# Ledger of designs, part 28: peptides against a protein of PDB entry 7BBL

Target 1, 86 residues: chain A of PDB entry 7BBL
Amino acid sequence: IAQESLESQEQRARAALRERYLRSLLAMVGHQVSFTLHEGVRVAAHFGATDLDVANFYVSQLQTPIGVQAEALLRCSDIISYTFKP

## One batch from the design tools (peptide)

Design b1_p28_1_s2 (made by RFdiffusion4, then SolubleMPNN; from b1_p28_1, 11 letters changed)
Fold by OpenDDE base, seed 3:
Structure b1_p28_1_s2 (fold): chain B 86 residues (1-86), chain A 28 residues (1-28)
Amino acid sequence: as target 1 above (86 residues)
Amino acid sequence: MEALTAEFVREAELRIRELREEAARLEA
């Protein structure tokens, strides 16, 4: 009949949020993602991977207004938002 | 990119499992 401490509850909550984030990344595998960058620039690319620490996006078939890059890196600092169809 | 994606998936799934185990330990 032990009551979970507030600290433990908060730790579990943080863990849950981290899991949700990771699952959202996994959900992008095999999908095209639309990225909104600074200055209203929008690009689309197939999700490849991220570095979990810095949240850089490694993508393929990056479609930009000036062409397509086979493989590219999108830094988190460059990204305002992104969407994809699950 | 295929290899990088595979590595990412493995790492992410591993971390998720660890988070669940951690949560279970915190609850117990």
Scores: peptide ipSAE 0.622, ipTM 0.912, DockQ to the pose 0.881
Fold by OpenDDE base, seed 5:
Structure b1_p28_1_s2 (fold): chain B 86 residues (1-86), chain A 28 residues (1-28)
Amino acid sequence: as target 1 above (86 residues)
Amino acid sequence: MEALTAEFVREAELRIRELREEAARLEA
């Protein structure tokens, strides 16, 4: 049988990784997410949505060190890391 | 936010389906 090309194998691998990433985003729906931002700032918010390509986070009930914002946008460039309870 | 969330879920699920179909085509 003909062996699958290296490029095709890599394409399948990338597709699999993308799918797992999207599934992880879907898993955050309805959950509170903890975000680590620059300068050691940590915030918690309920996950609403993301831009699938840009990875902007649209969240609600954003708890910041100085107060709560009903709705907010967290830019990908602002986020160092995030975690949530599945 | 509810409408935005619903839109996100729909788009993400559609993209996942497309990725599965693409993977199937690549393996065929």
Scores: peptide ipSAE 0.621, ipTM 0.912, DockQ to the pose 0.931; fails the geometry check
Fold by OpenDDE base, seed 1:
Structure b1_p28_1_s2 (fold): chain B 86 residues (1-86), chain A 28 residues (1-28)
Amino acid sequence: as target 1 above (86 residues)
Amino acid sequence: MEALTAEFVREAELRIRELREEAARLEA
């Protein structure tokens, strides 16, 4: 077989990472996710959707330190990390 | 939100298939 070029290998690696990311997003569907935001703020919300290219998070029942928002948008720039339990 | 979620799921799944197809082409 022909040896795959390094560039092609890297392309596949990137694709694999992208797929893993997408699958992780799909796994969050219907689950509550914990988001760590700037300034040590941590919130929890039910995952609704993301903007696949910008990574905006559309969530519901956002539990903030001062209350619950029925629906909210969490920008990628606002999020440091997030976790969830399937 | 339900409609948005459904749309997201469809798009994500479609993209995953596309990524797999791309990977297959690269391996060929």
Scores: peptide ipSAE 0.622, ipTM 0.912, DockQ to the pose 0.894
Fold by OpenDDE base, seed 4:
Structure b1_p28_1_s2 (fold): chain B 86 residues (1-86), chain A 28 residues (1-28)
Amino acid sequence: as target 1 above (86 residues)
Amino acid sequence: MEALTAEFVREAELRIRELREEAARLEA
């Protein structure tokens, strides 16, 4: 059997990373996520969904410094990082 | 939000399956 090409190996590697990413998103379902935004702003929200390509986060019960939003959209450009406890 | 979440889950799981199939096709 022929050896897998470098291109094929790279494609598989990218696919593996994509799968890991998707699984991480699924792991957030039903959990509160802590988001670090610009200027050191920290917010917490329950993960609802994301668009798989752009990674806009659709969340509920968004706790912000000025109050709670029942439902909200967090743009990827607004997010520095996020963490959650599975 | 519940409906949106359900849709997301279905789509994400489907994509994962597709990625696995793609990986299998790429194997020598």
Scores: peptide ipSAE 0.621, ipTM 0.911, DockQ to the pose 0.885

Design b1_p28_2 (made by RFdiffusion4)
Fold by OpenDDE base, seed 2:
Structure b1_p28_2 (fold): chain B 86 residues (1-86), chain A 28 residues (1-28)
Amino acid sequence: as target 1 above (86 residues)
Amino acid sequence: SAAYWQTLLDEAAERVRALEAEYLATTA
């Protein structure tokens, strides 16, 4: 039985996951997203775009415990997870 | 081969980059 190599399988899997991530970003445009940050901090904001090179999220109307920021930049390294309604 | 997936990734990445450019242009 013909079987692709483990390396090829892993490469395909990584590509699929990356595509899913990118598609999720596209789906987030114009929607409010809930971000879970470190130490249990949760924030909500409208997604604008992401810098693929610097790995930053550009958001607007960021709701934080101390107030709302009209525009903000979130580091991917600060984000544990995020959810949104497509 | 991951050629198929890479093609999809490239297309998605281009769309994301375009959105990024638009966002930065409108907020600058």
Scores: peptide ipSAE 0.020, ipTM 0.409, DockQ to the pose 0.139
Fold by OpenDDE base, seed 5:
Structure b1_p28_2 (fold): chain B 86 residues (1-86), chain A 28 residues (1-28)
Amino acid sequence: as target 1 above (86 residues)
Amino acid sequence: SAAYWQTLLDEAAERVRALEAEYLATTA
């Protein structure tokens, strides 16, 4: 049995994790997502879509500590983590 | 194989891009 190289195994692992990420994006469409931003800021918004190149999040009804924004673009660099219920 | 995963990634990416297009069209 031919043993796959370590490099190839790592490549598959990274690809699998990337797929899992992308599928998570698909799963959150239309759902309210909680985002944790820098400095402990937490916001909730309805997920719209993302651009794969920059990994921006297009959201609506963004609930922030200072108010609600109808539509917003969240930069990936601003996001620490996100959570949602499928 | 890596090719298998790449195929899945490409398919997922296309679905995401399609959703992005739909979203932008709806909000435009």
Scores: peptide ipSAE 0.021, ipTM 0.406, DockQ to the pose 0.145
Fold by OpenDDE base, seed 4:
Structure b1_p28_2 (fold): chain B 86 residues (1-86), chain A 28 residues (1-28)
Amino acid sequence: as target 1 above (86 residues)
Amino acid sequence: SAAYWQTLLDEAAERVRALEAEYLATTA
């Protein structure tokens, strides 16, 4: 039996991670998500959608340490991690 | 296979794009 190449294995692994990521986005719809940003800043917001091309998060009711924004756009590059309860 | 995973990614991406469209329409 021929063994799958390392490149192929890595490709599948990357694809699997991407799939999990995308599915997580779907699971976030309508839920409040906690985002950990740089410098230890934590914010919470309701997930709206994401721009897959630009990698932006469209959120509502963004709760920041200095106030609440009705609608906001978060760049993926600004996000260290996020959690949510499905 | 790569094709299998790509199909899943494409389908998931389409679902996400659909949600994006809904969101933008709702907030427009």
Scores: peptide ipSAE 0.021, ipTM 0.412, DockQ to the pose 0.142
Fold by OpenDDE base, seed 3:
Structure b1_p28_2 (fold): chain B 86 residues (1-86), chain A 28 residues (1-28)
Amino acid sequence: as target 1 above (86 residues)
Amino acid sequence: SAAYWQTLLDEAAERVRALEAEYLATTA
């Protein structure tokens, strides 16, 4: 029951944040996500999966201002932010 | 402990990878 060192506390905090992030991705599955892209472009799509190493978002029913795309890949570098309702 | 959280992190990562594989298999 010894007290954790500062380093150990920081490691646990980082791990917890990473865990929460990953779980948030899981929570997006099957839900519509709103993405804000560069140049003020806003799109909505159903989340499928993400390539964590390359940070790509695989989505379906991508709704853009000019149409709907059944399947699409959104690069993390193109995304400013995203929101969803679990 | 750090080990506890790392275990949860690894499990979550594995679930994400599994979903990715499933999605790619469905669309390919």
Scores: peptide ipSAE 0.021, ipTM 0.405, DockQ to the pose 0.151

## One batch from the design tools (peptide)

Design b1_p29_1 (made by RFdiffusion4)
Fold by OpenDDE base, seed 1:
Structure b1_p29_1 (fold): chain B 86 residues (1-86), chain A 29 residues (1-29)
Amino acid sequence: as target 1 above (86 residues)
Amino acid sequence: SIAEKQEEFIAAANAEIAALAEEKAALEA
């Protein structure tokens, strides 16, 4: 008869999603990730880290149409999506 | 550096995951 409150249910759901997100990021560490940026630009880079709050991407070996950057910062505003092949 | 940021990130992410686990446990109790 006891029922978990709506807020509690939502909290659990948020927690679950957050955990999945964090674990996915951890799984990407050191691996190449493909990023889709604006205007159809796609780049590949090795994932280093993110800001847990802002989610900026700190990457290495960023492959762009004009060359490779050893280290780079990709802002959330720059990224439409990204894909990782484990 | 990226390396330093990475170490920080890994530590922080793992810490948060642990905290989330505790939160989940608390909600179940």
Scores: peptide ipSAE 0.644, ipTM 0.917, DockQ to the pose 0.826
Fold by OpenDDE base, seed 3:
Structure b1_p29_1 (fold): chain B 86 residues (1-86), chain A 29 residues (1-29)
Amino acid sequence: as target 1 above (86 residues)
Amino acid sequence: SIAEKQEEFIAAANAEIAALAEEKAALEA
């Protein structure tokens, strides 16, 4: 928009970031995701869903160093980073 | 179940994306 206020520009920027985040989550649905946890622990799991606020990760076929868990919840506080192959 | 959570998540995420689109449209109007 012409003559858009700074506040409006910032609002658009925030909206864009939120949309990008949501679309990235949707893109992961059904895909295997690699999670890096604390102490260098890495796990892989099929992404099911998240909470849109708390960002808990609901996953299946969680591959841990000690075995596979059919369904699991990974709290955002436990996750350092995650990646996946689209 | 995770299946139920997934269904809820997809619906909620798409709804919010749609709302963001409306917000963007309103800002550009």
Scores: peptide ipSAE 0.645, ipTM 0.917, DockQ to the pose 0.758; fails the geometry check
Fold by OpenDDE base, seed 4:
Structure b1_p29_1 (fold): chain B 86 residues (1-86), chain A 29 residues (1-29)
Amino acid sequence: as target 1 above (86 residues)
Amino acid sequence: SIAEKQEEFIAAANAEIAALAEEKAALEA
């Protein structure tokens, strides 16, 4: 009886995590997301899309302390965390 | 536009998910 190699197990695990991540992003499409940025700044915006690799966030109706942007780009490097209610 | 990027994103994400499914299937074969 052949046993799955450690490398294969790791590959499968990576694939599972990647899929979970992608599905979570897809679930966020069109929903309002709360983003925590540097210095405790919190903004809310409707999630539109990301780059799959760079993970830039393309959002709409971005509510910032200085106003609302109809469309905006949030760099992943500027985001500390985000939360979304499905 | 955001709409165009969203369309591109959805297509790309779904394509990668499908590819991951094939990868998983190949590992199990």
Scores: peptide ipSAE 0.644, ipTM 0.917, DockQ to the pose 0.882
Fold by OpenDDE base, seed 2:
Structure b1_p29_1 (fold): chain B 86 residues (1-86), chain A 29 residues (1-29)
Amino acid sequence: as target 1 above (86 residues)
Amino acid sequence: SIAEKQEEFIAAANAEIAALAEEKAALEA
């Protein structure tokens, strides 16, 4: 019986997760996303893009407690989590 | 601009997804 090596299985799993992540990002393009930041701050913005590596979020119409920014950058270090409704 | 970044992102993401597909195919071969 031909068995796939453990390394191959793990590689496949990593590839699958990466693909899922990328596809999820693409699905968010143009949609409003809710971001949870530190200190319980929550903001909403339309997802534009990321750097794929650093995970900076380039967004538009960022709704913050102090107002709305037409365009903004949310660094990965600022974000605790985010939610998106497809 | 964000518009330019978005264009770059979409292209890069799709390119990587394609590369991952090739990797998956190679693993299954």
Scores: peptide ipSAE 0.644, ipTM 0.917, DockQ to the pose 0.815

Design b1_p29_1_s1 (made by RFdiffusion4, then SolubleMPNN; from b1_p29_1, 11 letters changed)
Fold by OpenDDE base, seed 5:
Structure b1_p29_1_s1 (fold): chain B 86 residues (1-86), chain A 29 residues (1-29)
Amino acid sequence: as target 1 above (86 residues)
Amino acid sequence: SIAELQARFVAEAEAEIRRLREELAALDA
């Protein structure tokens, strides 16, 4: 049995992780997502899209403590974590 | 619009997933 090189193993791992990440993003399509932001602020919004390279979130109906924004951009730097129900 | 952004996102993400699956399959060959 031929042994795969370390570089090949790392390539496999990177590809697999990237695929899983992208699938998780696609799973949010059509769903409301809950975001935890800095200072304990939590918001909910309907997922629109992300930038695949920087993971910015483009969302609609963003529910914030001070009101609802019809459309909004959540920068990756603003987000601590997020959850959703597939 | 958000709808337009979403359509482009889905297309790009799905295309990249296909590419990654092909890459992984090639590594398994």
Scores: peptide ipSAE 0.632, ipTM 0.924, DockQ to the pose 0.839
Fold by OpenDDE base, seed 2:
Structure b1_p29_1_s1 (fold): chain B 86 residues (1-86), chain A 29 residues (1-29)
Amino acid sequence: as target 1 above (86 residues)
Amino acid sequence: SIAELQARFVAEAEAEIRRLREELAALDA
């Protein structure tokens, strides 16, 4: 039985993970996302788009402690974690 | 606009997913 090389296995793994990541991002389309930011700040916003390389989040109706911002950019470096309900 | 950004994002993400699926298929061939 032909065996796949280690390099090929790693390539498959990388591709699969990347695909899952992208599908995860797409799953946020049309949904509100809850973000946990630094200093315990929690915000919610409607998902718009992301940078596929840096993972910046472009969102709308950002609910912050001081009000709602129509459109906003949340940098990956600002985000501790995020959750959403598909 | 956010709407335009989203549309472009979706298109690009879906295109990359297709490429990745093709890559995976090629690895299995």
Scores: peptide ipSAE 0.632, ipTM 0.925, DockQ to the pose 0.831
Fold by OpenDDE base, seed 4:
Structure b1_p29_1_s1 (fold): chain B 86 residues (1-86), chain A 29 residues (1-29)
Amino acid sequence: as target 1 above (86 residues)
Amino acid sequence: SIAELQARFVAEAEAEIRRLREELAALDA
């Protein structure tokens, strides 16, 4: 029985996961995202964009415990997790 | 501006998704 090579299988897996990831990012467009940052800090912001390579988050109307930032950059290293409602 | 960043992001992400779909299709050919 002919089997797909391991390399091909891995390529398929990478491509599929990457596509899923990108689609999830696109799904955030026009939506508010909730971020959990270090020390239990939780913020909400309107999704703007990300760097597709490093996943920096560019957001607007960032609601923090101490105020609102019109525009902000949340580095991947700053973020523990995030959620949004599609 | 964030609007400009978003527009660029959407375009780039959608383009890459198309590329990935083609890649996946090629693997199944």
Scores: peptide ipSAE 0.632, ipTM 0.924, DockQ to the pose 0.795
Fold by OpenDDE base, seed 3:
Structure b1_p29_1_s1 (fold): chain B 86 residues (1-86), chain A 29 residues (1-29)
Amino acid sequence: as target 1 above (86 residues)
Amino acid sequence: SIAELQARFVAEAEAEIRRLREELAALDA
């Protein structure tokens, strides 16, 4: 049958990517996440939530070299990368 | 609280995923 249009293919790709991204965020629920910040600073915290559009992280029990912060906001601009064990 | 933020996040993310699935299904029709 007729091949899917380019526009439809692109729409499908965008939707699939967005879904995968959201699922990855949901997979972080209930897990500790390791964040790499600027200047090589690495911290660990329990995932709370994100702003779905800006990708800011709301976390708890943030472990830093200075100490532990009960609740914290990690701005997307401050984060170089993050990892977690599913 | 962080717990409330998480609950809202989960609900919103799951809802959006459902909508995306419906969108993808509609593209198949």
Scores: peptide ipSAE 0.631, ipTM 0.924, DockQ to the pose 0.836; fails the geometry check

Design b1_p29_1_s2 (made by RFdiffusion4, then SolubleMPNN; from b1_p29_1, 12 letters changed)
Fold by OpenDDE base, seed 1:
Structure b1_p29_1_s2 (fold): chain B 86 residues (1-86), chain A 29 residues (1-29)
Amino acid sequence: as target 1 above (86 residues)
Amino acid sequence: SIAELQAEFVRRAEEEIRRLREELAALAA
């Protein structure tokens, strides 16, 4: 049978990665997420939502080194990494 | 509200996942 084109292979790879990413986001629903920000700052918050393009994080009960913020927006550019326990 | 945003997010994410699966299936066909 005809082999898949390189373009098609790349398309599948991108689609698979995108799906995995989205599933990981969905997995955060109902969970607290730990964010690593710049300068070694780490915060924890309950996941609310993200936008699927920019990946801004809308969170609640943001625990910062100096206090808790009820609701917050964490810009993608501010986030180095994040982890959570499913 | 965050709850409303979350509900909308979940809906949109699941919809996109579904579309991606369909795309992958089409590519595999």
Scores: peptide ipSAE 0.620, ipTM 0.917, DockQ to the pose 0.876; fails the geometry check
Fold by OpenDDE base, seed 3:
Structure b1_p29_1_s2 (fold): chain B 86 residues (1-86), chain A 29 residues (1-29)
Amino acid sequence: as target 1 above (86 residues)
Amino acid sequence: SIAELQAEFVRRAEEEIRRLREELAALAA
């Protein structure tokens, strides 16, 4: 009987994981996202876009401890974690 | 603008998802 090779299985797994990742990003469109940054700093912002390769976040109405930024860039290196309600 | 960036992001992400689906379908065929 024919069966899928290990290489094919791994390729399929990679593709599936990438799709899942992209869908998770798309799920943030139109939603506010809460970000946890370094030193326990928490901010909230409306999701705009990301760099699909680096996962930098372009956001609007960023609520920070010192005020609101109309538009902002959050680099992946700045982000510890994030949550949102889809 | 952020709106333009978002539109481009959505387009690119959906295109890549479509290509990934095609890849998965090809692997399953």
Scores: peptide ipSAE 0.619, ipTM 0.917, DockQ to the pose 0.848
Fold by OpenDDE base, seed 4:
Structure b1_p29_1_s2 (fold): chain B 86 residues (1-86), chain A 29 residues (1-29)
Amino acid sequence: as target 1 above (86 residues)
Amino acid sequence: SIAELQAEFVRRAEEEIRRLREELAALAA
């Protein structure tokens, strides 16, 4: 039996990780997501879509400290972290 | 609309996942 090359192993690893990432994004569909922004600000919104390349978030019903935005774009640069319940 | 954006997102994400599965299958062959 021939051993798989290191390059092939790395390619499989990259593909698997990318698939997991995409599945995690799809898991947000139909769910509210909690975002941690700069300066300790936390907001919640219903997931809409993302930019698959840079993880920009298109969301609805964004709950901010001063009110609710019907639709909003959260840029990757604005977000420290996010969490949701699958 | 956000609904249209979501539909397009889902389509594209699922298509890429399918491509990745095919890639993984090819690597396993």
Scores: peptide ipSAE 0.619, ipTM 0.917, DockQ to the pose 0.856
Fold by OpenDDE base, seed 5:
Structure b1_p29_1_s2 (fold): chain B 86 residues (1-86), chain A 29 residues (1-29)
Amino acid sequence: as target 1 above (86 residues)
Amino acid sequence: SIAELQAEFVRRAEEEIRRLREELAALAA
């Protein structure tokens, strides 16, 4: 029985990881997401979209400590973590 | 608009997932 090549194994691993990531993004559609930003700032917003490569978030109804922004861009560099309930 | 961005995102993400599934299937064959 021939063994799968190392290259093939790595390719499968990359593909599986990417698929899981994309599925998680799609799961946010129609949901509010909680973001933890730098210096302990926490915000909540309704998920809009991302750019699939950079993971910038386009969101609506962004609830910040100082008010609500109707539409906003959260850059990947601004985000420490995020959670949502699918 | 955010709605347009979301629609495009969903389309692109689903297309890429489909491609990845096909890739995984081909690697398994």
Scores: peptide ipSAE 0.619, ipTM 0.917, DockQ to the pose 0.817

Design b1_p29_1_s3 (made by RFdiffusion4, then SolubleMPNN; from b1_p29_1, 14 letters changed)
Fold by OpenDDE base, seed 5:
Structure b1_p29_1_s3 (fold): chain B 86 residues (1-86), chain A 29 residues (1-29)
Amino acid sequence: as target 1 above (86 residues)
Amino acid sequence: SIAELQARFVREAQLEIERLRRELAELEA
């Protein structure tokens, strides 16, 4: 009997996860996002865009402990986690 | 600008999502 190869199953899994990730990014458009950075620092900013390959975050109105930055870049290496309210 | 980056991001993300949906549909057919 014919069955799907392991490689094909893995391909489907990767595609599904990638689609879910991209949809979650699009859902953040127009919303404020809370980012957890290193040393437990948490900041809030309005989501602008990301690099689809590197996952850099381009944000506006970044609220930090030392002030507000109108536009900012948050590198993937700086971010531990993030949350938002859809 | 952030507005320009966002517009480009939305276009590129939507195109890739549609590509992935077609890929999944073909793999499941």
Scores: peptide ipSAE 0.629, ipTM 0.921, DockQ to the pose 0.792
Fold by OpenDDE base, seed 3:
Structure b1_p29_1_s3 (fold): chain B 86 residues (1-86), chain A 29 residues (1-29)
Amino acid sequence: as target 1 above (86 residues)
Amino acid sequence: SIAELQARFVREAQLEIERLRRELAELEA
């Protein structure tokens, strides 16, 4: 909106970003996600859920170099990046 | 269980998205 206040613009931007983030999380439901962890370690797991505020990942069938974990928690601090196929 | 966690997550995320949609609609109106 051309005459929208700066505060309103910022509020809209925050809301839009939050919505996009949540949509991206929901898009992962039912999908395998590839995570890049520290020191180049890569794992794959089925997305379960996240903490909406902390962004911890609760996953299943976590494939690690040493085996598969049925259920696992990947903390935000553990994760460098992640990708998935929508 | 993770299934329960996921179900709760989906519900909460969807509710928040709907809230955000309403907020955005208000801001754009």
Scores: peptide ipSAE 0.631, ipTM 0.921, DockQ to the pose 0.713
Fold by OpenDDE base, seed 4:
Formats: structure tokens, sequence, C-alpha cells
Structure b1_p29_1_s3 (fold): chain B 86 residues (1-86), chain A 29 residues (1-29)
């Protein structure tokens, strides 16, 4: 019986990880997300959408140190990390 | 609007998830 090749195993792993990632993005829908940006800046916003390839974040009610922006775009290059409560 | 962007995102993400599920099913068959 032929066994699954290493390439096939890697393909399955990539597909599984991609699925989990997309599910995590969908889980953020309707939730507030906390973003850590450069130089220790932290903001919170309601998740809207992302670009599936580059993970740019389209958000609403962005809370910044100087006020709230109704709608905003957070570029992937600006984001160090993010967290949310499922 | 953000609402429209979100709706499109949800549809596209879900479609890709379904594609990935089919791919995984084929690889595990």
Amino acid sequence: as target 1 above (86 residues)
Amino acid sequence: SIAELQARFVREAQLEIERLRRELAELEA
C-alpha cells in the first residue's frame, strides 16, 4: 500500500492551517479586536473585514488615544499583534 | 461601507473554507 508522500502531507498541513486561519477571522465578525501597533500604541475596534491575502483590517469604531474613528483601515504593516474575545 | 465589505468578506472566506475542506477530503481519501 502506497503511503502519502511528504509533499502531500505538507499540502494537507497547509490547507488545514489556512482553514483554521480563515475560521479565526470569521470568528472575529461582530467582535471588538485589540490591536498592538508600533511603539506600544494600542487601539481597539470592531472587526469588519480583512484582505484574505495580506490581512489588512477594515474596522469600525476605532478607538485611538485622541478619539474614535467611525471607519478605518489598519494596514498589515502597522500591526504587530491582535487579540479578541470569541 | 464596512457592512458591505464584511458581507463580501464572509462570503469569500466561507467559499475558500469549503474549497479547502474539499481539498482535504480528497487528500485523505
Scores: peptide ipSAE 0.629, ipTM 0.921, DockQ to the pose 0.840; fails the geometry check
Fold by OpenDDE base, seed 2:
Structure b1_p29_1_s3 (fold): chain B 86 residues (1-86), chain A 29 residues (1-29)
Amino acid sequence: as target 1 above (86 residues)
Amino acid sequence: SIAELQARFVREAQLEIERLRRELAELEA
């Protein structure tokens, strides 16, 4: 019985992870996402889109401690974590 | 606009997912 090479296994794993990542992003469409930023700052915003490669988040109605921004860009480097309700 | 960005994102993400599914199917066949 032919066995799959390590390279093939790694390729499958990489593809599967990428698919899961993209599916998770799509799941955020139409939902408000809670972001934890540096210095303990927490904000909420409606998910707009990402640039898929850099993982920048384009969001709307960003709720910050000082007000709401209609549209905003959250860079991956600014984000510690995020959660949302599917 | 954000709406336009989102529409493009959805299209591109879905296309890539379909590509990945085909790739996985080929690797498993």
Scores: peptide ipSAE 0.629, ipTM 0.921, DockQ to the pose 0.818

